# Designs tried in a protein design run: peptides against a protein of PDB entry 4N7V. Part 54

Target 1, 222 residues: chain A of PDB entry 4N7V
Amino acid sequence: TLRSITSPLVAHRLKPIRQKTKKAVVSILDSEEVCVELVKEYASQEYVKEVLQISSDGNTITIYYPNGGRGFPLADRPPSPTDNISRYSFDNLPEKYWRKYQYASRFVQLVRSKSPKITYFTRYAKCILMENSPGADFEVWFYDGVKIHKTEDFIQVIEKTGKSYTLKSESEVNSLKEEIKMYMDHANEGHRICLALESIISEEERKTRSAPFFPIIIGRKP

## One batch from the design tools (peptide; made by RFdiffusion4, then SolubleMPNN)

Design b2_p15_1_s4 (from b2_p15_1, 5 letters changed)
Fold by OpenDDE base, seed 5:
Structure b2_p15_1_s4 (fold): chain B 222 residues (1-222), chain A 15 residues (1-15)
Amino acid sequence: as target 1 above (222 residues)
Amino acid sequence: SLEEELQKLHEEHFS
């Protein structure tokens, strides 16, 4: 099943974006829907041959073939749906489209990993908890130039000297120089605080059913 | 960058 290889994408709160590659254009729309445009080149002109439009919650996929499959000239936005439109639920999506859905999902996750959910200014750093899940990325930009980037899979450190390295195990983290451990401790504390605030704010958001509270900025840059 | 990661993602899915 599709669910065995990916979960429904979640594009809520993401800013509109359009990214072109050689064979596809992927977009997040103002509506927070996600579009994958499959591009072919004919006589040095690019045409959109197929469009997958995915709802913001990832559960509905609308597929259409512009100009009856002849294609529509590539523009600055996806072509409007035409007469021959197919609509699928996530669980009913034909297998032939699974790879393209995966592409959209991974794109959204990538964008989410770079989209601030909580920005928290401490005395020493700008901390940012990102939108991706599970295991949201967490970035710490120390005012002295040190940077720590935490993901679910690794921790990247950029030192004042410009030296960069990646830590993939707890043993490597424990082997850090004491000076770097101080930065790591601060980063971890900021991370804990952001996660705690995320939980509290999300709960209040659920109770009030108001407009989204995120993204938020906490504290002030010194 | 986002663009670089997207290019890698594209190559994985469409090459």
Scores: peptide ipSAE 0.296, ipTM 0.891, DockQ to the pose 0.834
Fold by OpenDDE base, seed 3:
Structure b2_p15_1_s4 (fold): chain B 222 residues (1-222), chain A 15 residues (1-15)
Amino acid sequence: as target 1 above (222 residues)
Amino acid sequence: SLEEELQKLHEEHFS
């Protein structure tokens, strides 16, 4: 099943973006829908041959072939769907489109990992919790130049000297110099606070049924 | 950069 490969993508709260490569263009629209345009080149002109338009919650996939499959000239936005449009639910998406959906999902996840959800200024650092899930990326930029980047898979540390290293186990974290442990402790505290705030704010958002509260900024730079 | 990572992702899926 498609679910065994990926979960439905979530593009909520993401800013519009359009990324072009040789064979494809991927976009997040103002509507927060995601579009994958498959591009072919003929006589030095690029044409969009196929479009996958995915809803912001990832559950609906609309597929169309511009200009009856002949292709439509590549422009600054996806071509409008016309005739012969196919609409699928996530669970009913034909297997032939799974790889392209996976691409869209990975693209969105990458963008989410770079999209601030909560920015929290402490006495010593700027902390940022990102939009990706589960295990959102968490970055700490200390004002003295130290940086800590936490992901679900690793912790990256950049020291004042510019020395950088990656920690992938608790043992490696425990082997850190005492000075670095102090930074790590602060980072962990900031992380805890951001997660707590995320939970509280999300609950209030649910209750109010209003526009999204995120992204938010907490505190001020000293 | 984000653009560089996106380029790599494209290459993985469309090369």
Scores: peptide ipSAE 0.296, ipTM 0.892, DockQ to the pose 0.833; fails the geometry check
Fold by OpenDDE base, seed 1:
Structure b2_p15_1_s4 (fold): chain B 222 residues (1-222), chain A 15 residues (1-15)
Amino acid sequence: as target 1 above (222 residues)
Amino acid sequence: SLEEELQKLHEEHFS
């Protein structure tokens, strides 16, 4: 099943973006829908041959072929759907489109990992919890130049000297120099606070059913 | 950067 290789993408709260590559253009629209345009080149002109438009919750996929498959000249936005459109639910998407959906999903996940959900300014650092899940990325930018980037898989440290290294186990974390441990401790505290705030704010969102509270900024740079 | 990672992602799917 498609679900065995990816979950439905979630594009809520993401800013509009359009990224062009050689064979595809992927966009997050103002509507928070995700659009994959498959591009072919003919006589030095690029044409959109196929479009996958995916709902913001990832559960509905609309597929169409501009100009009956002849293609539409590549523009600054996806071509509008016309006739001969197909609409699928996530679980009913034909297998021939799974790889393209996976591409869209991975793109969205990448964007989410770069999209601030909570920005928290401490006395010593700017902390940022990102939108990706599970295990959201967490970045700490210390005002003195130290940087820590936590992901589900690793922790990257950039020291004042510019020395960079990656930690992949608790043993490696425990083996850090004492001065670096201080930064790590602060980063971990900031992370804990951001996760706590995320939980509290999400609960309030659920109760109020108002506009999204995220992204949110807590504090200010000293 | 996002662009660099996107390029890698693109290559994985379309190359």
Scores: peptide ipSAE 0.298, ipTM 0.892, DockQ to the pose 0.794
Fold by OpenDDE base, seed 2:
Structure b2_p15_1_s4 (fold): chain B 222 residues (1-222), chain A 15 residues (1-15)
Amino acid sequence: as target 1 above (222 residues)
Amino acid sequence: SLEEELQKLHEEHFS
């Protein structure tokens, strides 16, 4: 099943973006829908041959073929659906479209990993919890130039000297120099606080059913 | 950068 290889994408709170590549254009629209335009070149002109429009919650996929499959000239926005329109739920998406959906999903996850959800200024650093899930990316920019980037898979450290390395196990973290451990301790505390705040704010959003509280900024830059 | 990572993602799906 599609669900066995990916979950429904979630594009809520993401800013509009349009990214053109050689064979596709992927967009997050003002509506927070995600659009994948499949591009073909003919006579030195680019045409959109197929469009996947995915709802912001990832559960509805609308697929259409502009001009009866002849294609529509590539523009600054997706072409309007006119011919051969099909609507699918996530669980009913034909297998032939799974790879393209997976592309859209991975694109959204990548954007989310670079989209601030919580920005927290401490005495020593700017901490940022990102929108991606599970295991949101967490970045700490110390004012003295040290940077720590935590992901689900690794921790990257950039020291004042510019020395950079990646840690993938607890043993490697424990083997750090004492000076670096101090930065790591601060980063971990900031991370804990951001996760706690995320939980509290999310619960309040659920209770009030109001407009989104995220993204949020706590504190101010010194 | 985001663009570099997007390029890698594109290559994986459209190569």
Scores: peptide ipSAE 0.285, ipTM 0.888, DockQ to the pose 0.849

Design b2_p15_2_s1 (from b2_p15_2, 6 letters changed)
Fold by OpenDDE base, seed 5:
Structure b2_p15_2_s1 (fold): chain B 222 residues (1-222), chain A 15 residues (1-15)
Amino acid sequence: as target 1 above (222 residues)
Amino acid sequence: EFDKEIEELTDEYLS
C-alpha cells in the first residue's frame, strides 16, 4: 500500500513556492495545496501534460491531464483543471501515481525542513526549530559565526574558520574539542527549550482551536 | 533556493 511507503504529506503553514525542474514543476499554492506539474518539451516549448494537486493534509489527490492530454503551455501557475478530472483519497490512489505522490511528499518534507516553526533568540545564538517531522531539523546560528545544524540523521558543524564536518554517531560527538562542545551544549539546550515550547504551545492551540500559533519568534537578538 | 536538492528528487522519482 501507499501508506506502507509514505504518510500523507502535510503542507499546513508552508509559504507558497514554485520550483521548476527539467521534468516537473512542483509548487505549494496559496491554499497550501501541493501541485506537481509533469513537463514535456515539444519544439522548444514546455508543456504541462499531467497535474497532481494534493490537499494540504495530503488525503485528497486530484489528477487531470490538460487539453485532453495534449498538454498546456507551461506558465507561472498550474493550469486550471478542465476535463477528465479524477479525485482520489490517499488510500485509493492508483499505484501508477505513487511515485509522483512520493515526489510531492519528499518535496514538502524538504520545504518543511527549511521552514521555521520556532525561532528562539538566546544570548549567544539564533535557534530555529523547523516544521519537518518526525525529528524536526534544528539550526543554531551563533553570533560569532559558528553554525550547528541538527537533523534526525546527523549533526553538521561549521566553525569560525569555515571548517565544516558532519557527525553521525555519539562517539564522534564525544570526541569533539572542548571548545566545540560548549557550542554543542548550548545548541542542545536551545533545542530542548524549543521542543518543550512546541509541546506547550501545541497543547494550548488544541484547547483554543483558534488560528495557528506557529510560526513563532521568542526573544530578540541582543 | 532548493534547486539542486529538488532536481535530485526529480531525477530519483520522475526519471
Scores: peptide ipSAE 0.589, ipTM 0.953, DockQ to the pose 0.784
Fold by OpenDDE base, seed 1:
Structure b2_p15_2_s1 (fold): chain B 222 residues (1-222), chain A 15 residues (1-15)
Amino acid sequence: as target 1 above (222 residues)
Amino acid sequence: EFDKEIEELTDEYLS
């Protein structure tokens, strides 16, 4: 099943974006729907041959072939759906579209990993917890130029000199220079706080059932 | 911003 290889994408709270590649244009719309436009080139003109439009919760996929499958010239927005539209639920999506859905899902995950959910200003740094899950990315931008980027898989450190390196184990973290450990300690504390705030705020969202609280900014730059 | 990563993703899934 599709569910065995990916979960429904979640595009809630994401800002609109349109990203063009050689073979596709992938977008998050104002409606927070995700759109994949499959592009072909003919006579030096790019045409959209197929469109997958996925609901913000990832559960509904609408597929259509512009201009009866002949394609529609690539524009600054997806072409309007034709009369020949197929609508699928996530669990009923034909296998032939699974890779395209995965593409959309991975794109959304990438965007989420770069979309602030919580911005927390400390005395020393701007901390940002991102929207991706599980294991949201966490970035710390120290005001003195040091940068730390934590992901589920690694920690990247950029020192004041511009020297950059990646840590993939606890042993490597423990082997850091003392001066860098101080930054790491601060980053970890900021991370802990952001996670705690996320939990608290999410619970309040659940209770109030109002407009989303995220993204949220805590504090201000000194 | 996402140009490289998305291009690679496109090649992986849509090529």
Scores: peptide ipSAE 0.587, ipTM 0.953, DockQ to the pose 0.821
Fold by OpenDDE base, seed 3:
Structure b2_p15_2_s1 (fold): chain B 222 residues (1-222), chain A 15 residues (1-15)
Amino acid sequence: as target 1 above (222 residues)
Amino acid sequence: EFDKEIEELTDEYLS
């Protein structure tokens, strides 16, 4: 099943974007829907041959083939759907479209990993918790130039000297210089606070049933 | 911004 490969994508709260590649244009629309335009080139002109439009919650996939499958000239926005439109639920999506859905999902995850959900200014650093999940990326920009980037898979450190390295195990973290451990401790504290705030705010958001509270900014740069 | 990463994803999934 598709569900065994990936979960429904989540594009909520993401800003609109349009990214062109050689074979596709992938977009997040104002509606927070995700659009994949499959592009082919003929006689030095690019045509959109197939479009997958996915709902913001990833559960509905609308597929159409512009101009009866002949393709529509690539423009600054997706072509309008034709009369021949197929609509699928996530669990009923034909297997032939699974790779394209995965593409859209991975794109959304990439965008989410770069989209601030919580920005938290401490005495020493600007901390940012991103939108991706599970294990949201967490960045700490210390005012003195040190940077720490935490992901689910690694921790990247950039020191004042510009020296950078990646940590992928607890043993490597434990082998850090004492000076760097101090930065790491601060980063971890900021991370804990952001996660706690995320939980509290999400709960209030659920209770109020209002518009999204995120993204938020907490504190001020000194 | 993240053009390289997106291009790599395109090659991986849509090749």
Scores: peptide ipSAE 0.585, ipTM 0.953, DockQ to the pose 0.824
Fold by OpenDDE base, seed 2:
Structure b2_p15_2_s1 (fold): chain B 222 residues (1-222), chain A 15 residues (1-15)
Amino acid sequence: as target 1 above (222 residues)
Amino acid sequence: EFDKEIEELTDEYLS
């Protein structure tokens, strides 16, 4: 099943964006829907031959073929659906479209990994918890130039000298120089606080059923 | 901004 490969994409709270590649244009619309335009070149002109429009919660997929499959000239926005329109739920999506859905999902995941959910200013650094899941990316920009980037898979460190390295195990973290450990300790504390705030705020959102509280900024740059 | 990463994803899934 598609569900065994990926979960429904979630595009809520993401800003509109349009990214063009040679083979596709992928977008997040003002409506927070995700759109994949499959592009083909003919006689030095680019045409959109197939469109997947996915709801913000990832559960509904609308697929259509502009101009009866002949294609519509590539423009600054997706073409309007006119021909061969099909509407599917996530669990009923034909297998032939699974790879394209995965593409859209991975795109959204990438955007989320670069979209601030919580920005927290400490005395020493700007901390940012991102929107992606599971295991949201966490970045710490120290005011003196040191940067720490944590993901589910690794920790990247950029020192004042510009020296950069990646840590993939606890043993590597423990082998760090004492000066770097101080930065890591601060980063970890900021991370803990952001996760705690995320939990508290999410619970309040659930209780009130109000407009989204995220993204949120805590504190200010010194 | 996302050009490199998106191009890589495109090559991976839409090749």
Scores: peptide ipSAE 0.584, ipTM 0.953, DockQ to the pose 0.852

Design b2_p15_2_s2 (from b2_p15_2, 7 letters changed)
Fold by OpenDDE base, seed 2:
Structure b2_p15_2_s2 (fold): chain B 222 residues (1-222), chain A 15 residues (1-15)
Amino acid sequence: as target 1 above (222 residues)
Amino acid sequence: DFDEEIEKLTDEYLE
C-alpha cells in the first residue's frame, strides 16, 4: 500500500511557493494545496501534460490532463482542470501515481525543514525550530557568527573561522573542544525550551480550536 | 542549496 511507503503529506501553515525544475513545477498554493505539474518540452516551448493537486492534509488527490492530454503552455500558475479529471483518496490512489505522490511528499518535507515554527531569541543566539517531523530541524545562529544545525541524523557546526564539520555520534560530540562545547550546551538548552513551548502551545491550540498560534517569535535580538 | 535539492528530488522521482 502507499501508506506502507509514506504518510499523507502535511502542508498546513506553509507559505506559497512555486519551484520550477527541468521536468516539473511543484507548488504550494495560497490554499495550502500542493500541486505537481509534469512538464514536457516541444519546439523550445514547455507544456504541462499532467497535474496532481493534493489537499493540504494529503488525503485527497485530484489528477487531470490539460487539453485532453495535449498539454497546456507552462504559465505562472497551474492550468485549470478541464480534461480527464479524477479524484482519489490517499488509500485509493492508483499505484501508477505513487512515485509522483512521493515526490510531492518529499518536497513538502524539505520545505517544512526550512519553515520556522518557533523563533526564540536568547542573549547569545537566534534559535529556530522548524516545521518538519519527526525530529524537527533546529538551527542556532549565534550573534558572533557561530552556527549549529541539528537534524534527526546529524549536527553541523560552523565555527567563527568558517571551519565546518558534521557530528554523527555522541562520542564525537563529547570530543569537541571546550570552547565549542559551550556553544553546544547553549544550543541544547535553546532546543529543550523550544520543544517544551511547542508542546504547551500545541495543547492550547487543541483546546481552543482557534486560528493557529504558529509560527511564533519569542523574545527579540538584544 | 534549496534549488539543487529540489532538482535532485525531481531527478530521483520523475525520470
Scores: peptide ipSAE 0.590, ipTM 0.958, DockQ to the pose 0.900
Fold by OpenDDE base, seed 3:
Structure b2_p15_2_s2 (fold): chain B 222 residues (1-222), chain A 15 residues (1-15)
Amino acid sequence: as target 1 above (222 residues)
Amino acid sequence: DFDEEIEKLTDEYLE
């Protein structure tokens, strides 16, 4: 099943973007829907041959073939749907579209990993918890130039000297110089606070059923 | 960097 390969994509709170590649244009629309335009080139002109438009919650996929499958010239926005539109639920999506859905999902995941959910200014650093899940990326920009980037898979450190390295195990973290451990401790504390706030705010958001509370900024640069 | 990452994803998932 598609579900065994990927979960429904989640594009909520993401800013609109249109990214052109050689084979496709992938977009997040103002509606927070995700659009994949499959592009072919004929006689030095690019045409959109197929469009997948996915709802912000990833559960509904609308597929159409512009101009009866002949394609529509690539423009600054997706072509309007034709009369021949197919609509699928996530669990009923034909297998032939699974790879394209995965593409859209991975794109959204990438955008989410770069989209601030919580920005928290401490005495020493700007901390940013990103929108991706599970295990949201967490970045710490120390005012003195040190940077720490935590992901689900690794921790990247950039020292004042510009020296950069990646840590993939607890043993490597424990082998850090004492001065770097101090930065890591601060980063971890900021991370803990952001996660706690995320939980509290998300709960309030659920209770109020209002517009999204995120993204938020806590504190200010000293 | 971002553009390159998206291009790689395109090559990986789309023919």
Scores: peptide ipSAE 0.591, ipTM 0.958, DockQ to the pose 0.898
Fold by OpenDDE base, seed 1:
Structure b2_p15_2_s2 (fold): chain B 222 residues (1-222), chain A 15 residues (1-15)
Amino acid sequence: as target 1 above (222 residues)
Amino acid sequence: DFDEEIEKLTDEYLE
């Protein structure tokens, strides 16, 4: 099943974006829907041959073939749906579209990993908890130039000198220079606070059932 | 780079 490969994508709270590649244009719309335009080139003109439009919660997939499958010239926005529209639920999506759905999902995951959910200004750094899940990315931009980027899989450190390295184990973290450990300690504290705030705010959001509380900024830039 | 990452995803899933 598709579900065994990926979960429904979640595009809520993501800003609109249109990303052109050689073979596709992938977008997050103002509606927070995700759109994949499959592009073919003919006679030096790009045409959209197929469109997958996925709901913000990932559960509904609308597929259409512009201009009766002949394609529609690539423009600055997806072509309007035609009369030949297929609509599927996530669990009923034909297998032939699974790879394209995965593409959309991975795109959304990438965007989420770069989308601030919580921005927290400390005395020493700008901390950012991202929207991706599980294991949201966490970035710390120290005002003195040090950067720490935590993901589910690794920690990247950029020192004042511009030296960059990746840590993938606790042993490597423990082997850091003492001065870098101080930055790591601060980053970890900021991370803990952001996670705690995320939990508290999410609970209040659930209770109020109003407009989304995220993204949120805590503190202010120095 | 975001653009490069998306291009890589495109190649991976849509070729």
Scores: peptide ipSAE 0.595, ipTM 0.959, DockQ to the pose 0.916
Fold by OpenDDE base, seed 5:
Structure b2_p15_2_s2 (fold): chain B 222 residues (1-222), chain A 15 residues (1-15)
Amino acid sequence: as target 1 above (222 residues)
Amino acid sequence: DFDEEIEKLTDEYLE
């Protein structure tokens, strides 16, 4: 099943974006829907041959073939659906579209990993918890130029000298120079605080059922 | 960068 290889994508709170590649244009719309436009080139003109439009919660997929499958000239926005529109639920999506859905999902995951959910200014750094899940990315930009980027898979460190390296195990973290450990300690504390605030705010959102509280900014840059 | 990452995803899933 599709569910065995990916979960429904979640595009809530993401800003609109349109990203062109060689074979596709992938977008997040103002409606927070995700759109994959499959592109082919004919006589030096790019045409959209197939469109997957996915709801913000990932559960509904609308597929259409512009201009009766002949394609529609690539423009600054997805072509409007006209004929041959199919609508599927996530669990009823034909297997032939699974790779394209996965593409959309991975795109959304990438965008989420770069979308601030919580920005927290400390005395020493700008901390940013991102929207991706599970294990949201966490970035710390120290005012002195040091950067720490934490993901579920690794920790990247950029030192004042510009030296950059990636840590993938606890042993590597433990082998860091004491000066770098101080930055790591601060990053970890900022991370803990952001996670705690995320939990508290999310609970209040659930209780109040008001407009989304995220993204938020906490503190001020010194 | 972001553009390169998206291009890689395109190649991976839409070949």
Scores: peptide ipSAE 0.590, ipTM 0.958, DockQ to the pose 0.876

Design b2_p15_2_s3 (from b2_p15_2, 8 letters changed)
Fold by OpenDDE base, seed 4:
Structure b2_p15_2_s3 (fold): chain B 222 residues (1-222), chain A 15 residues (1-15)
Amino acid sequence: as target 1 above (222 residues)
Amino acid sequence: SMAEEIERLTDEYLS
C-alpha cells in the first residue's frame, strides 16, 4: 500500500513556493495545496503534461492532464483544471501515481525541514525547531558563531573557525572536545524545551480550535 | 541550496 511507503503529506502553515526542475515544477500554493506539474519539452518549449494537486492534509489527490493530454505551455502557475479530472483519496490512489506522490511528500518534508515552527531565543543562541516530522530538524545558532544542526539522521557542527563536521553516532558525540560538548549540551536543552513547548502549545491549539498558534517565537535576542 | 536539493529529489523520483 501507499501508506506502507509514506504517510500523507502535511503542508499546513507552509509558505507558498514554486520550484522549477528539469522534469517537474513543484509548488506549495496559497491554499497550502501541493502541486506537481510534470514537464516535457517539445521543440524548445516546455509543456505541463500532467498535474497532481494534493490537499494540504495530503488525503485528497486531484489529477488532470492539461489540454486533453496534449499539454499546456509552462507558465508561472499551474494550469487550471478543466475536464477529465480524477480525484482520489490517499488510500485509493492508483499505484502508477505512488512515485509522484512520494516525490511531493519528500518535497514537502524538505520544505518543512526549513520552516520554523518554534523559534526560541536563549541567553546564548537562537534555537529553531522546524516543521518536519517525525524527528523535526533542530537548529541552534549561537551568537558567537557556532552552529549546530540536528536531524533525525545526524548532527552537524560548525565551529567558530568555520570547521564543519557531522556526527552520526552517540560515540562520536561523546568523543567531542569539551568546549564543543558545552555547545551540544545547550543545544540539547533548547531542543528539549522546544519539544515540550510544542506539545503544550499543540494541545492548547487543539482545545481552542482557533487560528493556528504556530509558528511561534519565544523570547528575544539579548 | 533548497533548489539543488529539490533537483536531487526530482532526479531520484522522476528520472
Scores: peptide ipSAE 0.745, ipTM 0.976, DockQ to the pose 0.855
Fold by OpenDDE base, seed 2:
Structure b2_p15_2_s3 (fold): chain B 222 residues (1-222), chain A 15 residues (1-15)
Amino acid sequence: as target 1 above (222 residues)
Amino acid sequence: SMAEEIERLTDEYLS
């Protein structure tokens, strides 16, 4: 099943973006829908041959073939649906579209990993918890130039000198020189606070059933 | 860059 490969994508709160690639144009629309335009080139003109438009919650996929499959000239926005429009639920998506859905999902995951959910200013750093899940990316920009980037898979450190390295285990973290451990400790504390705030704010958001509280900025740069 | 990362994803899934 598609669900065994990926979960429904989640594009809520993401800013609009349109990125042209060699074979596709991928977008997040103002509506927070995700659009994949499959592009083919004929006689030096690019045409959109197939469009997947996915709801912001990832559960509804609308697929259409502009001009009966002949294609529509590539423009600055997706072509409007014309004929032979198909609408699928996530669990009813034909297997032939699974790879394209995965593409859209990975695109959204990438955008989410670069989209601030919580920005938290400490005395020493700007901390940012991103929108991706599980294991949201967490970045710490120390005012003195040190940077720490935490992902689910690794921790990247950039020192004042520009020296950069990646840590993939707790053992490697524990082997850090004492000066860097101080930065790591601060980063971890900021991370803990952001996660705690995320939980608290999300719970209040659930209770109020109001407009989204995120993204949020906490504190200010000293 | 993000554009480069998206291009890599395109190559990975749509090649």
Scores: peptide ipSAE 0.744, ipTM 0.976, DockQ to the pose 0.902
Fold by OpenDDE base, seed 3:
Structure b2_p15_2_s3 (fold): chain B 222 residues (1-222), chain A 15 residues (1-15)
Amino acid sequence: as target 1 above (222 residues)
Amino acid sequence: SMAEEIERLTDEYLS
């Protein structure tokens, strides 16, 4: 099943983006829908041959073939759907489209990992918790130039000198210089606070059933 | 860059 490969993508709260590649144009629309335009070149002109439009919650996939399958010239936005539109639920998506759905999902995950959910200014740093899940990326930009980037898989450190390295185990973290450990401690505290705030705010969102509270900014740069 | 990462994803899934 598709579900065994990936979960439905989640594009809520993401800003619109349109990125052209050699074989596709992938977008997040103003509606927070995700659009994959499959591109083919013919006679030095690029045409959109197939479009997958996925709902913001990933559960509905609309597929159409512009201009009766002949393709529509690539433009600055997806071509409008005409006739012969197919609509599928996530669990009923034909296998032939699974790879393209995975592509859209990975794209959204990437965008989420770079989309601030909580920005928290401390005395020493700007902390940012991103939208991706589980294990959201967390970045700390210290005002003195040190940077720490935490992901589910690694921790990247950039020192004042510009020296950069990646830590992939607790042992490596424990082997850090004492000075760097101080930055790491601060980063971890900021991370804890952001996670706590995320939990509290998310619960309030559930209770109020109003517009989303995120993204949110806590404090300001000193 | 973001663009380069997306290009790599495109190559991975749509080639």
Scores: peptide ipSAE 0.744, ipTM 0.976, DockQ to the pose 0.869
Fold by OpenDDE base, seed 5:
Structure b2_p15_2_s3 (fold): chain B 222 residues (1-222), chain A 15 residues (1-15)
Amino acid sequence: as target 1 above (222 residues)
Amino acid sequence: SMAEEIERLTDEYLS
């Protein structure tokens, strides 16, 4: 099943974006829907041959082939849906579209990993918890120039000198220079706080059934 | 860059 290889994408709270690639244009619309425009080049002109439009919650997929499958010239926005529209639920999406859905999902995850959910200013750093899940990216920008980027898979450190390295195991973290350990300790504390706040705020958001509370900024830059 | 990452995703899934 599609569900066994990916979950429904979630594009809530994401800002609109349109990114052109060689074979596709992928977008997040103002409506927070996600569009994949499959592009073909002919006579030095690019045409949109197929469009997947996915709801913000990832559960509804609308597929259409512009201009009766002949394609429409690529423009600054997806072409309008035609009368030949197929609409699927996530669980009923034909297998032939699964890879394209995965593409859209990975794109959304990428955008989410770069979208602030919580920004927390400490005495020493700007901490940012991102929107991606599970294991949201966490960035710490120290005011002195040090940067720490935590992902589910690794920790990247950029020192004052510009020296950068990636840590993938606890052993490597434990082998850090004492000076860097101090930064890591602060980063970890900031991360803990952001996760705690995320939990608290999310619970309140659930109770109120109101507009999204995120993104949120806590504190002020010194 | 993000654009480069998206290009890589495109190559991975749509090639």
Scores: peptide ipSAE 0.743, ipTM 0.976, DockQ to the pose 0.889

